# Peptides against a protein of PDB entry 7BDX, part 318

Target 1, 212 residues: chain A of PDB entry 7BDX
Amino acid sequence: EMGAAACTLLWGVSSSEEVVKAILGGDKALKFFSITGQTMESFVKSLDGDVQELDSDESQFVFALAGIVTNVAAIACGREFLVNSSRVLLDTILQLLGDLKPGQCTKLKVLMLMSLYNVSINLKGLKYISESPGFIPLLWWLLSDPDAEVCLHVLRLVQSVVLEPEVFSKSASEFRSSLPLQRILAMSKSRNPRLQTAAQELLEDLRTLEHN

## One batch from the design tools (peptide; made by RFdiffusion4, then SolubleMPNN)

Design b2_p29_1_s2 (from b2_p29_1, 16 letters changed)
Fold by OpenDDE base, seed 5:
Structure b2_p29_1_s2 (fold): chain B 212 residues (1-212), chain C 212 residues (1-212), chain A 29 residues (1-29)
Amino acid sequence: as target 1 above (212 residues)
Amino acid sequence: as target 1 above (212 residues)
Amino acid sequence: SLMEELFRKTEENSRKAEENRYLDNIENL
């Protein structure tokens, strides 16, 4: 209970840039993010056995942790910190996104995808994430999710890769060979306007890259 | 582990006024401070049986909670919040300060005394604390502590009472009849310069009130 | 719910980070 309440407050206040700077300026930031990854991993591993109530203190705690990581990654110094000092956390987020089944822990997936997207604003972060083993298969696995918000945040992350020539060039062959074009085309016809727009923009970006 | 890390970060960032405002602006502040009191109470009650390692995650967590309360009370809106909406927490802090033996949990006592001192800057807070049952006996109990920092923070709280005529007048008879004058005089000769000064100032304030 | 508000604020921060993407390119110059 108290841990979830404290972590939820920390999530709420981490929406401020000055709070993110204060979180990172303390000697405990490294330890916090290290334990964050382990805690998130333990939670996801526990889901295969027990139907953890989505409203449990544990679920709230892990959502707050993912929210803190996302808010830290929303700030330039936070992105640089994660890329330089918390790569193991990024690796953990990538792993957990792969371990979660379609429709499983949708809200947690959205937060983790938002954190990766925010990190991808940093060129070093984008390089690190995109060079991770199985990254492209992971994107397509996540794009198979029935949830429109999960798919939206996957498309945003894909767009960050496509829009960066240095990153896209390294993965372009694998990307083109595995692209779930029919799935993206189906999303471009979605009733969700955000998902529709993101899928249309990505299809336009991809067409531009095929002509260059 | 993770709870203590998160709570420690929240403590660190709560040193900012804007963070205190953000903590209080959320609908979870009331719940957080309610659970804080219960958690601190549970920790102090556990000490009578097991030698809890002072460096345990539980100890760190409770220290961080007390630190958060102290930092919230350092801000005007935080004092007003504690006095209006978290009186049960103030009652819990007063209780726990009474339940702790001399030399027991010195660092926690200092944080709790600092929180009460910070609340005492608000006239409503000072009235509330000073009108609490057994408040004057509690001050003398705490002043029997062998720790100079505990005694310093007790003297500061006593000074807040003495310097407020509306508060002191209500308690003046009990205060004068129970005053551990020899103990305060001994503190005025302390090798700790902060304790020495605080004891001298309080003795001067008391002399001024005897002549008026 | 408060969780929904925190999600919304987190989403808004991610959108603001996107709008400020140009800043990361300037700091690397």
Scores: peptide ipSAE 0.338, ipTM 0.821, DockQ to the pose 0.236
Fold by OpenDDE base, seed 3:
Structure b2_p29_1_s2 (fold): chain B 212 residues (1-212), chain C 212 residues (1-212), chain A 29 residues (1-29)
Amino acid sequence: as target 1 above (212 residues)
Amino acid sequence: as target 1 above (212 residues)
Amino acid sequence: SLMEELFRKTEENSRKAEENRYLDNIENL
């Protein structure tokens, strides 16, 4: 309980750039983010047995941790810190997104995808995550999720890869060969306007890259 | 571990007024401070058995909680919140300061005494804590501590009471009858310059009140 | 719920980070 309450408050205040700078300027930031990855991993590994209620203190705690990572990654210095000093946390987030089944832990997936998206604003971050083993298969696995918010944040992350020629050129062969085009086309017809727009924009970006 | 790390980060960032406002502006502030009191109480009750290592994750967690309370009480809106909405936490801090033996949990006592001192800057806060049952005996019990920092923060809290005529007038009879004058005189001869000064100032304030 | 509010604020911060994407890509060049 108290840990979840403290993490939830830290999540709330981490929406400020000054708070992110204060978190990162302390000698404890490295330890905090290392334990964050381990805690998130332990939680996701525990889900294979008991359907932990999504409203448990433990789920709230892990959501707050993922929210803190996302808010840190929303700031330039936070992205730089994660890419330079917390790569193991990025590897953990990628692994956990692969280990979670479609429809499982939707809110946690959205937060983790938002954190990766925010990291992908940094070119070094985008290079790091896109060069991760199985990154392209992971995107398509996540795009199979029934949840529209999960799919939206996957499409945003895919768009981040496609819009960077230096990154896309390395993945272009695997992208073109494995692209779930029918799934993206189905999303471009979604009743969710955000998902629909993201799928349309990605299809336009991909068409532009096929003609060049 | 993770709870202690999160609370330690929250403690660090709570040094900012904007962070204190953000903590208090959320609907979870009440829940956080209620659980804070319960967590601190549970920790202090656990000390009667095993000498928990002062460097344990649990002690670090409780120190961070006491640090957060102290930083919240350092801000005007934080004092007003504690006095209006978290009186149970103030009662808990007073109780825990009574339950702790001399030389036991020195750092926690200092943080709790700092929080009460910060609350005492608010006249409503000073009234509330000074009207608490056994407050004067508690001050003298705490002043028996062998630790100079504990004694310093007790003397500062005593000074806050003495400098407020409306508060001191209610306690003046009990103060005069129970005052550990020899102990305060011994502190006025301390090699610790901060403790020496605080004891001298308090003796001057008390002499001024005896002549009026 | 506060979790939903924090989620919404986190989403808004991610959107603001997206709006600033071009600035960050210039600083890393």
Scores: peptide ipSAE 0.338, ipTM 0.820, DockQ to the pose 0.235
Fold by OpenDDE base, seed 1:
Structure b2_p29_1_s2 (fold): chain B 212 residues (1-212), chain C 212 residues (1-212), chain A 29 residues (1-29)
Amino acid sequence: as target 1 above (212 residues)
Amino acid sequence: as target 1 above (212 residues)
Amino acid sequence: SLMEELFRKTEENSRKAEENRYLDNIENL
């Protein structure tokens, strides 16, 4: 319990830029983010056995860790830190997003996808993530999720790749050949207005890139 | 390990007044400080059995909790919060300071004594602590500690009582009858300059109060 | 719930980071 309470408190205060700067200005940041990846990985590996109730102290602890990473990545200095000094954590998040089945741990997936999206605002971060082995297949696996918020955050990450010509040019052939166009078209007709808008915008951006 | 890392990070950032305000501005502060007291109590109760190595993750976690309480109490709004909304935590700290033997958990004692000293800057906090059952005997028990830093922080807390006429008048009879004058005089001759000065200042303040 | 509030704040921070995307590209030039 107390560990989950402390992490949940740290997550809450990490919404401040000054708190993110204080986290990163200490000699403890490297160790913290290293153990964060290991802890998240250990939790996801435990799910193949007992259905850990989503309301467990362990689940809340891992959600708080993912929330802290997301809030650190929401700040320019936090993105630069993660890209330069915590690449193993980014690799772990990509791995865990692949290991989780459609409909499994939806809230955790949303936090992890938001963290990757925030890192993708940094051009070095976007390059690092998009050059990861199996990145394009991973996006389509995640887009098969029944959860509309998971799919929304996947579409946002796909947009970050499509909007950067230097990144998109490297993956354009694989992207065009594997694009789940019918899935994205179905999302553009969603009753969820956020998912509907994101799918429409992505379809417009893709059409613009095909005509250039 | 991860809980200790998260609490240690939260301790580090809690040195900022803005972080203390962010901790207290959330609906989580009450729960966090309630569980903090319970966790510290559980740790001290575990010491009567196995000599928990002072370098354990559990020890570091409890030190970080005591450090967070100390940093919260260093800020005016933090003192007012602890005095109004976390009195059970103050009672727990007083209890644990009584349960620990001389020479046992010196670093934890110093952090707890610093937290009580910081709370004593608030007149309501000083009244609450000094009106606690067995407070004067507890001060003399703690002053028997072989550690110079423990004794220094006890002398600072004693000074906070002596310097407040409204508080000192209530305890003056018990204080004068039980005062370990020979122990304080021995400290005024210490090779530790901080302990030496604090013991000299307290002896001067006590002489001034006897002549008035 | 408390978790839902933290999720909402985290989502709002991610949206603010998106709005600031153009500023990060200017500081790296």
Scores: peptide ipSAE 0.336, ipTM 0.819, DockQ to the pose 0.224
Fold by OpenDDE base, seed 2:
Structure b2_p29_1_s2 (fold): chain B 212 residues (1-212), chain C 212 residues (1-212), chain A 29 residues (1-29)
Amino acid sequence: as target 1 above (212 residues)
Amino acid sequence: as target 1 above (212 residues)
Amino acid sequence: SLMEELFRKTEENSRKAEENRYLDNIENL
């Protein structure tokens, strides 16, 4: 209980840039993000048997951790800190996104995908995550999720790769050969307007890259 | 570990007024401070047998909670919130200060005394804590502590009572009849310059009140 | 719920970070 309450408050206040700077300016930041990765990993590994209720104190605690990482990554200095000092956390997020089955822990996936998207705003961050082993297969695995929010945040991350020529050029062959075009086309016909728009924009960006 | 790390970060960032406003502006503030009191009480009650190492994760967690309360009470809106919405936490702090033996959990006592002192800057807060049953005996019990920092923060809280005529007048008879004058005089001769000064100032304030 | 509000605020912060993407790319150039 108390840990989840404290972490939830820290998540709420981390929406401020000044709070992110205060978190990073402390000598505890490195330790906090290291333990964050370990805690998220332990939680995901514990899911293989018990349906931890998504409303449990433990679930709320892990969601708050992922929310803090996302809010830290929403700020330029936070992205730079994560890319320079917390690469293990980024590796953990990529691993956990692969370990979670389609439809499993949707809200955690959304927060983790948002954190990776925020990191991808930094060119060093985008290079780091896109050069991760199995990154492209991971994107397609995640795009198989039945949840529209998961798919939306995957499409945003895919768009972040496609819009950076230096990053896209390194993965373009694998990207084109494995692209789940029929799945993205199905999303462009979604009744969810956000998912529909994101899929349409990505299809337009991809068409532009095929003509160049 | 992770709870202590998150709570320690929240303590660190709560030094900002904006963070205090953000903590209080959330619908979780009431729940957080309620659980804070319960957690501190549970920790103090667990001490009756096991020498919990002062450096334990549990000790650090409780110290961070007391630090957050202190930082919230350092801000005007935080004092008003504690006095209006978290009186049970103030009652808990007063109780725990009575339950802890001299020399026991010095750092926790200091943080709790600092929180009460910060609350005492608000006249409503000062009235509330000074009208608490056993408040004057509690001050003298705490002043028996061998620790100079505990004694310093007790003297500051005593000074806050003495400097408010409306508060002091209600307790003046009990205060004068039970005043550990010899102990305060011994502190005014301390080698600790902060304790020495605080004891001297209080003795001067008390002399001024005897001449009026 | 509070969790939903925190999710929404986090999503809004991610959107604001996207709007500022061009500023970050200028500072890193």
Scores: peptide ipSAE 0.339, ipTM 0.820, DockQ to the pose 0.245

Design b2_p29_1_s3 (from b2_p29_1, 17 letters changed)
Fold by OpenDDE base, seed 1:
Structure b2_p29_1_s3 (fold): chain B 212 residues (1-212), chain C 212 residues (1-212), chain A 29 residues (1-29)
Amino acid sequence: as target 1 above (212 residues)
Amino acid sequence: as target 1 above (212 residues)
Amino acid sequence: SLMEKLFEETEKRAEEAEENKYLDNIENS
């Protein structure tokens, strides 16, 4: 109980840039983000056997941790910190997104995807995550999710790769050969207006790159 | 481990007034401070049987909770919140200070005493804690501690009562009849300069009140 | 729920994160 309350309170206050700077300016930041990855990994590994109810104190705790990482990555100094000092946490988030089944831990997936998108605003961060082994297969695995919010945040992350020529050029061949075009086209016809718009924009960006 | 890391990080950032305002402005503040009291009480109750090493994750967690309360009470809006909305936490802190033996949990006692002192800056807070059942006996119990920092923070809290005529008048008879004058005089001769000064100032304030 | 409010706030801050993108170029220069 109390751990979830403290972590949820820390998540709420981390919406402030000044609080993010205070978190990162302390000697505790490195240890906190190191243990964060381990805690999230331990939680995801526990899900294969026990149907942990989504509303458990442990689920709320891990959800708050992912929220803190997302809020830290929303700030320039927070992105730079994660890219330089917490690469293991980024590797863990990528791993956990691969380990989770379609429809499993939807809210956690959304926060982890939002954190990766925020890191991708930093060019070093985008290079780091896009050069990770199995990154392109991971995007397509996540895009198979039945949840519209998961798919939306995957499309935004794909767009971040596509719109950066230096990054996209390194993986363009694999990307073009494996692109789930029919899935993205289906999303462009979604009743969810945010998902529909994101899929249309990505299809337009991809067409522009094929003609260049 | 992770709970102690999150709570320690929250303690560190709570040194900022803006972070205290963010903590109090959230719908979580009431629940957080309610569970804080329960967690601290559960920890102190566990000490009677198991020699929990002072360096345990649980000890660090409770220490960080007491630090957060102290930092919240350092700010005017934080004092007003504690006095109006978290009186049960103040009652718990007073109880736990009574339950702890001389020399037991010294660092926790210091933080709890600092929190009560900070609350005592608010006149409503000073009235509330000083009118608590057994408050005067509790001060003398705490003043029997062998630790100089515990005794220093007790003397500061006693001085807050003595310097407020409206509060002191209600308990002046009990205070004068039970005052451990020999103990305070011994502290005025301490080799610890902070303890020595605090004991001398309190003795001067008490003499001034006897002549008025 | 409160978790939903915190999620919505986090989503809003993540959408606003593009506004500070120019700072990533300054810190690396």
Scores: peptide ipSAE 0.273, ipTM 0.788, DockQ to the pose 0.238
Fold by OpenDDE base, seed 2:
Structure b2_p29_1_s3 (fold): chain B 212 residues (1-212), chain C 212 residues (1-212), chain A 29 residues (1-29)
Amino acid sequence: as target 1 above (212 residues)
Amino acid sequence: as target 1 above (212 residues)
Amino acid sequence: SLMEKLFEETEKRAEEAEENKYLDNIENS
């Protein structure tokens, strides 16, 4: 209980830029984010056994950690910190997104994808994430998720790659060869308006890249 | 580990007034401080059995909680919040200070005493604390502690009572009848300069009150 | 729920993060 309450409180206050600066300005940030990655990894590894109730204190604790990472990545100095000083955490997030089964830990996946998207606002962050081993297969694995919010945030991350010519050029061959076009086309017909729009925009961006 | 890291990080950032405002501005503050009191109480109750290593993750976690309370009480709105909305936490701190044996959990006692002192800056807080059952005996119990920092913070709290005529007048008879004057006189000769000064100042304040 | 509100706030701040993208360019210049 108390750990979840403290982390939840820290998550709430980390929505402030000044709080993010205070978190990062302390000598404790590195250790905190190191342990964060380990804790998230331990939690995800524990799921293969017990159906941890998504409403457990442990789940809430890990959601708060993912939320903190997302809020840190929402700030320019936070993105720079994660990209320069917490790459292992980014690697962990990518790994955990691969380890989680479709429909498993939906809210955690969304927060983790939001954190990666926020990091991808930084060109160094986008480069780092997109150059990660198995990144393209991971995107397609995540697009197989039945959850519309998971798929939405994957499409946003795909769009971040597509909209950056330097990044896209490195992976363009693999991207074109493996693109689940039928899945994206199906999403462009979603009843979820956000998912529908994101899939339509990505299809337009992809068409623009085929004509160039 | 992670709980202690998160609480320690929250403790660090709670030194900012803006962070304290953010903590209190959320609908989570009440629950957080309620659980804080319960957690601190549970920890202190666990000590009668196992010699919990003072350096345990649990000890560090509880120290961070006490530190957060202290930092919240350092801000005017934080004092007002504690006095109006978290009285049970203040009662818990007073109880735990009574339950802890001399020399037991020194650092925790210091943080708890600092929090009470910070609350005592607010006249409502000082009134509330000083009107607590057994407050005067508690002060003398705490002054029996072998630790100089514990004694220092007790003397500061005693001084806050003595310097407020409205508060002191209510307890003046009990205070005068039970005052461990020889103990305070011994502290005024301490080799610790902070303890020495605090004991001297209190003795001067007491003399001023005897002449009026 | 409390978690939903935090989730929504985190989503909102993530959307606002696009607005601060210009700062990443200044820090790297």
Scores: peptide ipSAE 0.280, ipTM 0.789, DockQ to the pose 0.258
Fold by OpenDDE base, seed 3:
Structure b2_p29_1_s3 (fold): chain B 212 residues (1-212), chain C 212 residues (1-212), chain A 29 residues (1-29)
Amino acid sequence: as target 1 above (212 residues)
Amino acid sequence: as target 1 above (212 residues)
Amino acid sequence: SLMEKLFEETEKRAEEAEENKYLDNIENS
């Protein structure tokens, strides 16, 4: 209970850039983000057994941790910190996104995908996550999710890769050979306008890359 | 571990007035401070058994909670919040200060006394804590502590009571009858300059009140 | 719920994160 409440408050105040700077300027930041990854990993590994209620203190705690990471990654200094000093946390987030089944822990997946997207704003971050082993298969695994918000944030992350020629060139062969085109085309016809737009834009970006 | 890390970060950032406002502006502030009191109480009650290492995750967690309360009480809106909406937490802090033995949990006592002193800057807060049953005996119990920092913060809180005529008038008879004058005189000769000064100033304030 | 509000705030802040992308180019130079 108290841990979840403290993390939830820390999540709320971490929307401020000055709070993110204060978090990162502390000598405890490295330890905090190290334990964050371990805590999230332990939680996801515990889900293979009991259906933890999504509203449990533990779920709220992990949700708040993912929210804090996302808010840190929303700031340039936060991205630089994560990319330089917390790469293991990024690896953990990528691993957890792979370990979760389609339709499982949707809200947590959304926050983790938002954090990765925010990290991908940094070119070093985008390079780091896109060069992660199994990154392209992971994107397609996540794109199989029935949840529109999960799929939206996957498409945004895919777009970040596609829009960076230096990053896309390294994965272009694997990307083209494994592209779930029918799934993206189905999303471009979604009733969810955000998902529809993201899928249309990605299809346009991909067409532009095939003509060059 | 993670709870202590999260609370420690929240404590660090709570030194900012804007962060305190953000904490209090959230609909979770009431719940957070309610659970804070319960968590601190549970920790202090657990100390009657095993000598918990002062550097335990639980000790650090409770220490950070007390630090957050102190930082909230350092701000005018935070004092008003505590005095109006978290009186049970103030009662809990007073109770815990009574339950702790002299020389026990010195750092926690210091933070709790700092929080009460900060609350005492608010006249409503000073009235509330000074009208708490057993408040004067509690001050003398705490002044028996062998720790100079505990005694310093007790003397500061005593001075806050003495300097407010409206508050002091209600307790003046009990205060005068129970005053550990020899203990305060001993502190006025302390090698700790902060403790020495606080004891000297309080003795001067008390002499001024005896002549009026 | 608070979790929903914090989620929405986090989503909004994540959308605003593209506006500060120019700073990453300065920090990486």
Scores: peptide ipSAE 0.288, ipTM 0.791, DockQ to the pose 0.279
Fold by OpenDDE base, seed 5:
Formats: structure tokens, C-alpha cells, sequence
Structure b2_p29_1_s3 (fold): chain B 212 residues (1-212), chain C 212 residues (1-212), chain A 29 residues (1-29)
């Protein structure tokens, strides 16, 4: 209980840039983000057995951790910190997104994808994430999710890669060969306006890249 | 581990007034401070058996909780919140200070005494604490501690009571009859300059009150 | 719920994160 309450308060206050700077300026930032990755990994590994109630103190705690990482990544110095000093956490987030089944832990997936998207605003972060082993297969695995919010945040992350020529050129062959075009075309017809727009924009960006 | 890390980060960032306002503005502030009291009480009750290693995650967690309360009480709106909405936490801190033996949990006692001192800056807080059952005996119990920092923070809290005529007048009879004058006189000869000064100032304040 | 409010606030801050993208270019210069 108390851990979840403290972590939830830390999540709430981490919406402030000054709080993110204070978190990062503390001697415990590295340790905190290291243990964050381990805690999230332990939680996801525990899901194979018990239907962990989403309302459990443990679920709320992990949700707050993912929220803190997302809020840290929303700030330039936070992105730089994660990319330079917490790469293991980024690797953990990528791994956990791969370990989760379609429709499993939807809200946690959304926060993790938002954190990766925020890190991808930093070109060094985008390079690091996109060069991670299995990144392209992971995007398509996540895009198979039945949840529209998961798919939206995957499309945003794909767009971040496609819009950066230096990054896209390295993965372009694998990207083109594995692109789930029919799935993206189906999303461009979604009743969810955010998902519809994101899929249309990505299809336009992809068409522009085929003509250049 | 993760709970102690999160709570320690929250403690660090709670040194900011804006973070204290953010903590208090959250819908979970009341719940957080309620669970804080329960967690500290559970920890102190567990000390009767095992020599809990001061370096345990649990000890660090409780230490961070006491630090958060101290930082909240350092801010005017934080004092007002504690005095109006978290009186049970103040009662818990007073109880825990009574339950701890001389020389036991010195650092935790210091943080709890600092929180009470910070609350005592608010006249309503000082009234509430000083009118608590057994408050005067508790001060003398704490003043029997062999630790100079514990004794210093007790003397500061005693001084806050003595300097407020409206508060001191209500307890003056009990205060005068139970005053450990020889102990305070011994502290006025301490090699610790902070303790020496605090004991001298309190003795001067007490002399001024006897002549008026 | 509070978790929903915190999620919405986090989503909003993540949407605003593009506004500070220019700072990432300064830190790498």
C-alpha cells in the first residue's frame, strides 16, 4: 500500500519540469531507474500465472513507475538522462512490450510506448531504440494489439522513425519487407479519429518515401 | 527496495515548495499521510524484537516518510494541511516518540521532532501539539536521550512553547513542576555548540518568564 | 479515478514534449 501511494504521488508531481530536474539532480536517480526496470520486469513475469487484479497495489505501483518514466522523457534533460544513463531501462521497456500478449496490460503498454515516443524526440534516443535488436518485429507485434490506443502509440513511434531519414535508412530494407500494410490500411479506416489520422499520415509519409 | 527508492526520491523533491503544493493538491494526499502514520507505527512496533538494521529498505522507507512530513511542515500550506487534515499523523508522531527508548532510532526521532517543530510554527499547530495528552512528560522523556541532536530538537520544541504566552499559560503549572532544570543546565555546558546555545537561550527565556 | 487523471496529465505532457524538441538539439551541440 504505502509504496504504491508514494510512487503515485511521485508520478503526479513528476508532471512538473522542475520536479523532473530535481529527480535527476539527486544522487539516487540512477538507482531509482535501475530498480524501476527490475520492478516492471518482475511484475510482467508474474502475469503468466495469476490474473493480477489491475487494481492491486503492485499494478498501481508499476503503472506509476511507467508514468514517472514517461514524464521524465517529456523533458529534454530527462530524455538525455535516459538515453545516456538509463539505457538498460529502455531495453527493459522494449523487452516488456515484447513479452506482453495482445490485449494484455493495455494501459501499461500505452505508458511504455509514450515513454519510448518521448525518448524518440531525442535523435540519439531514436537511434538507440530503432537500432535495438528486434525493434521492427516488435513494432508489428504491438501493432497486432486489438486496443486502439496501443496501436495509436505504435503508429506514432513508427512515424518518428519514418520521418528521420538517418534512422529510417538503416532499417529501410527490413521495414519495407515486413510492413503490415493491410493492418495500417485497416487502421486508416478506424472509427477512432486519432488512430485514423495517425494511420493516414503514416501512409502518406510512406508513399513520399517510395517516390524519393 | 523500489518503495524505499521511490519514497527517497519523493523526500528529495519535497524540499521544493512547489512539490509540497503538488503533493497536497493531489486527491491522494490524505490517503498518503494516513498510510504514512500507519507505516511508521508498524515499523516502530516491529523494533521490540529484531535489531532492524538501520540500513534496511524498511528503515530507509520510514526515514524518507518522516523526511517528507518534515518538508511538508516546512511550508505554510503544508502546516495548515497537517493541522487541519492530518491530526492523526501528528498524534502518531507524538505516540512513536513516546514508544521509542533513549538512544533508539535517533535519526528517526530527529526527523519526527523537526516535523513537530515545523508544525509548531503554526500557532494552531503549536496549540494542537502542546494540548496533546502527555505532551509535557513526552518532552522530558525525549530530553533524557543521550543523543545531542535529539536533545537539541526537543529544546527547540520546548522553546516554541515557552515563547508563545497563550500556549505556555495553559501548561505552565505542569511545565514548572516537572522541568528537568538540572538536565537543561547540563546541556548549557555541552561541548556541542548548538545544544549549548539552545539550552542557554531556553534558560534565559525561562528566567524572563519567572520575573514577569 | 486518480490513475485516469494522472494518465491524462501524462498524456498531455507527452503531447507537449514536441514543443521542447529544440532543446535536444542544443544539448547535442
Amino acid sequence: as target 1 above (212 residues)
Amino acid sequence: as target 1 above (212 residues)
Amino acid sequence: SLMEKLFEETEKRAEEAEENKYLDNIENS
Scores: peptide ipSAE 0.279, ipTM 0.790, DockQ to the pose 0.249

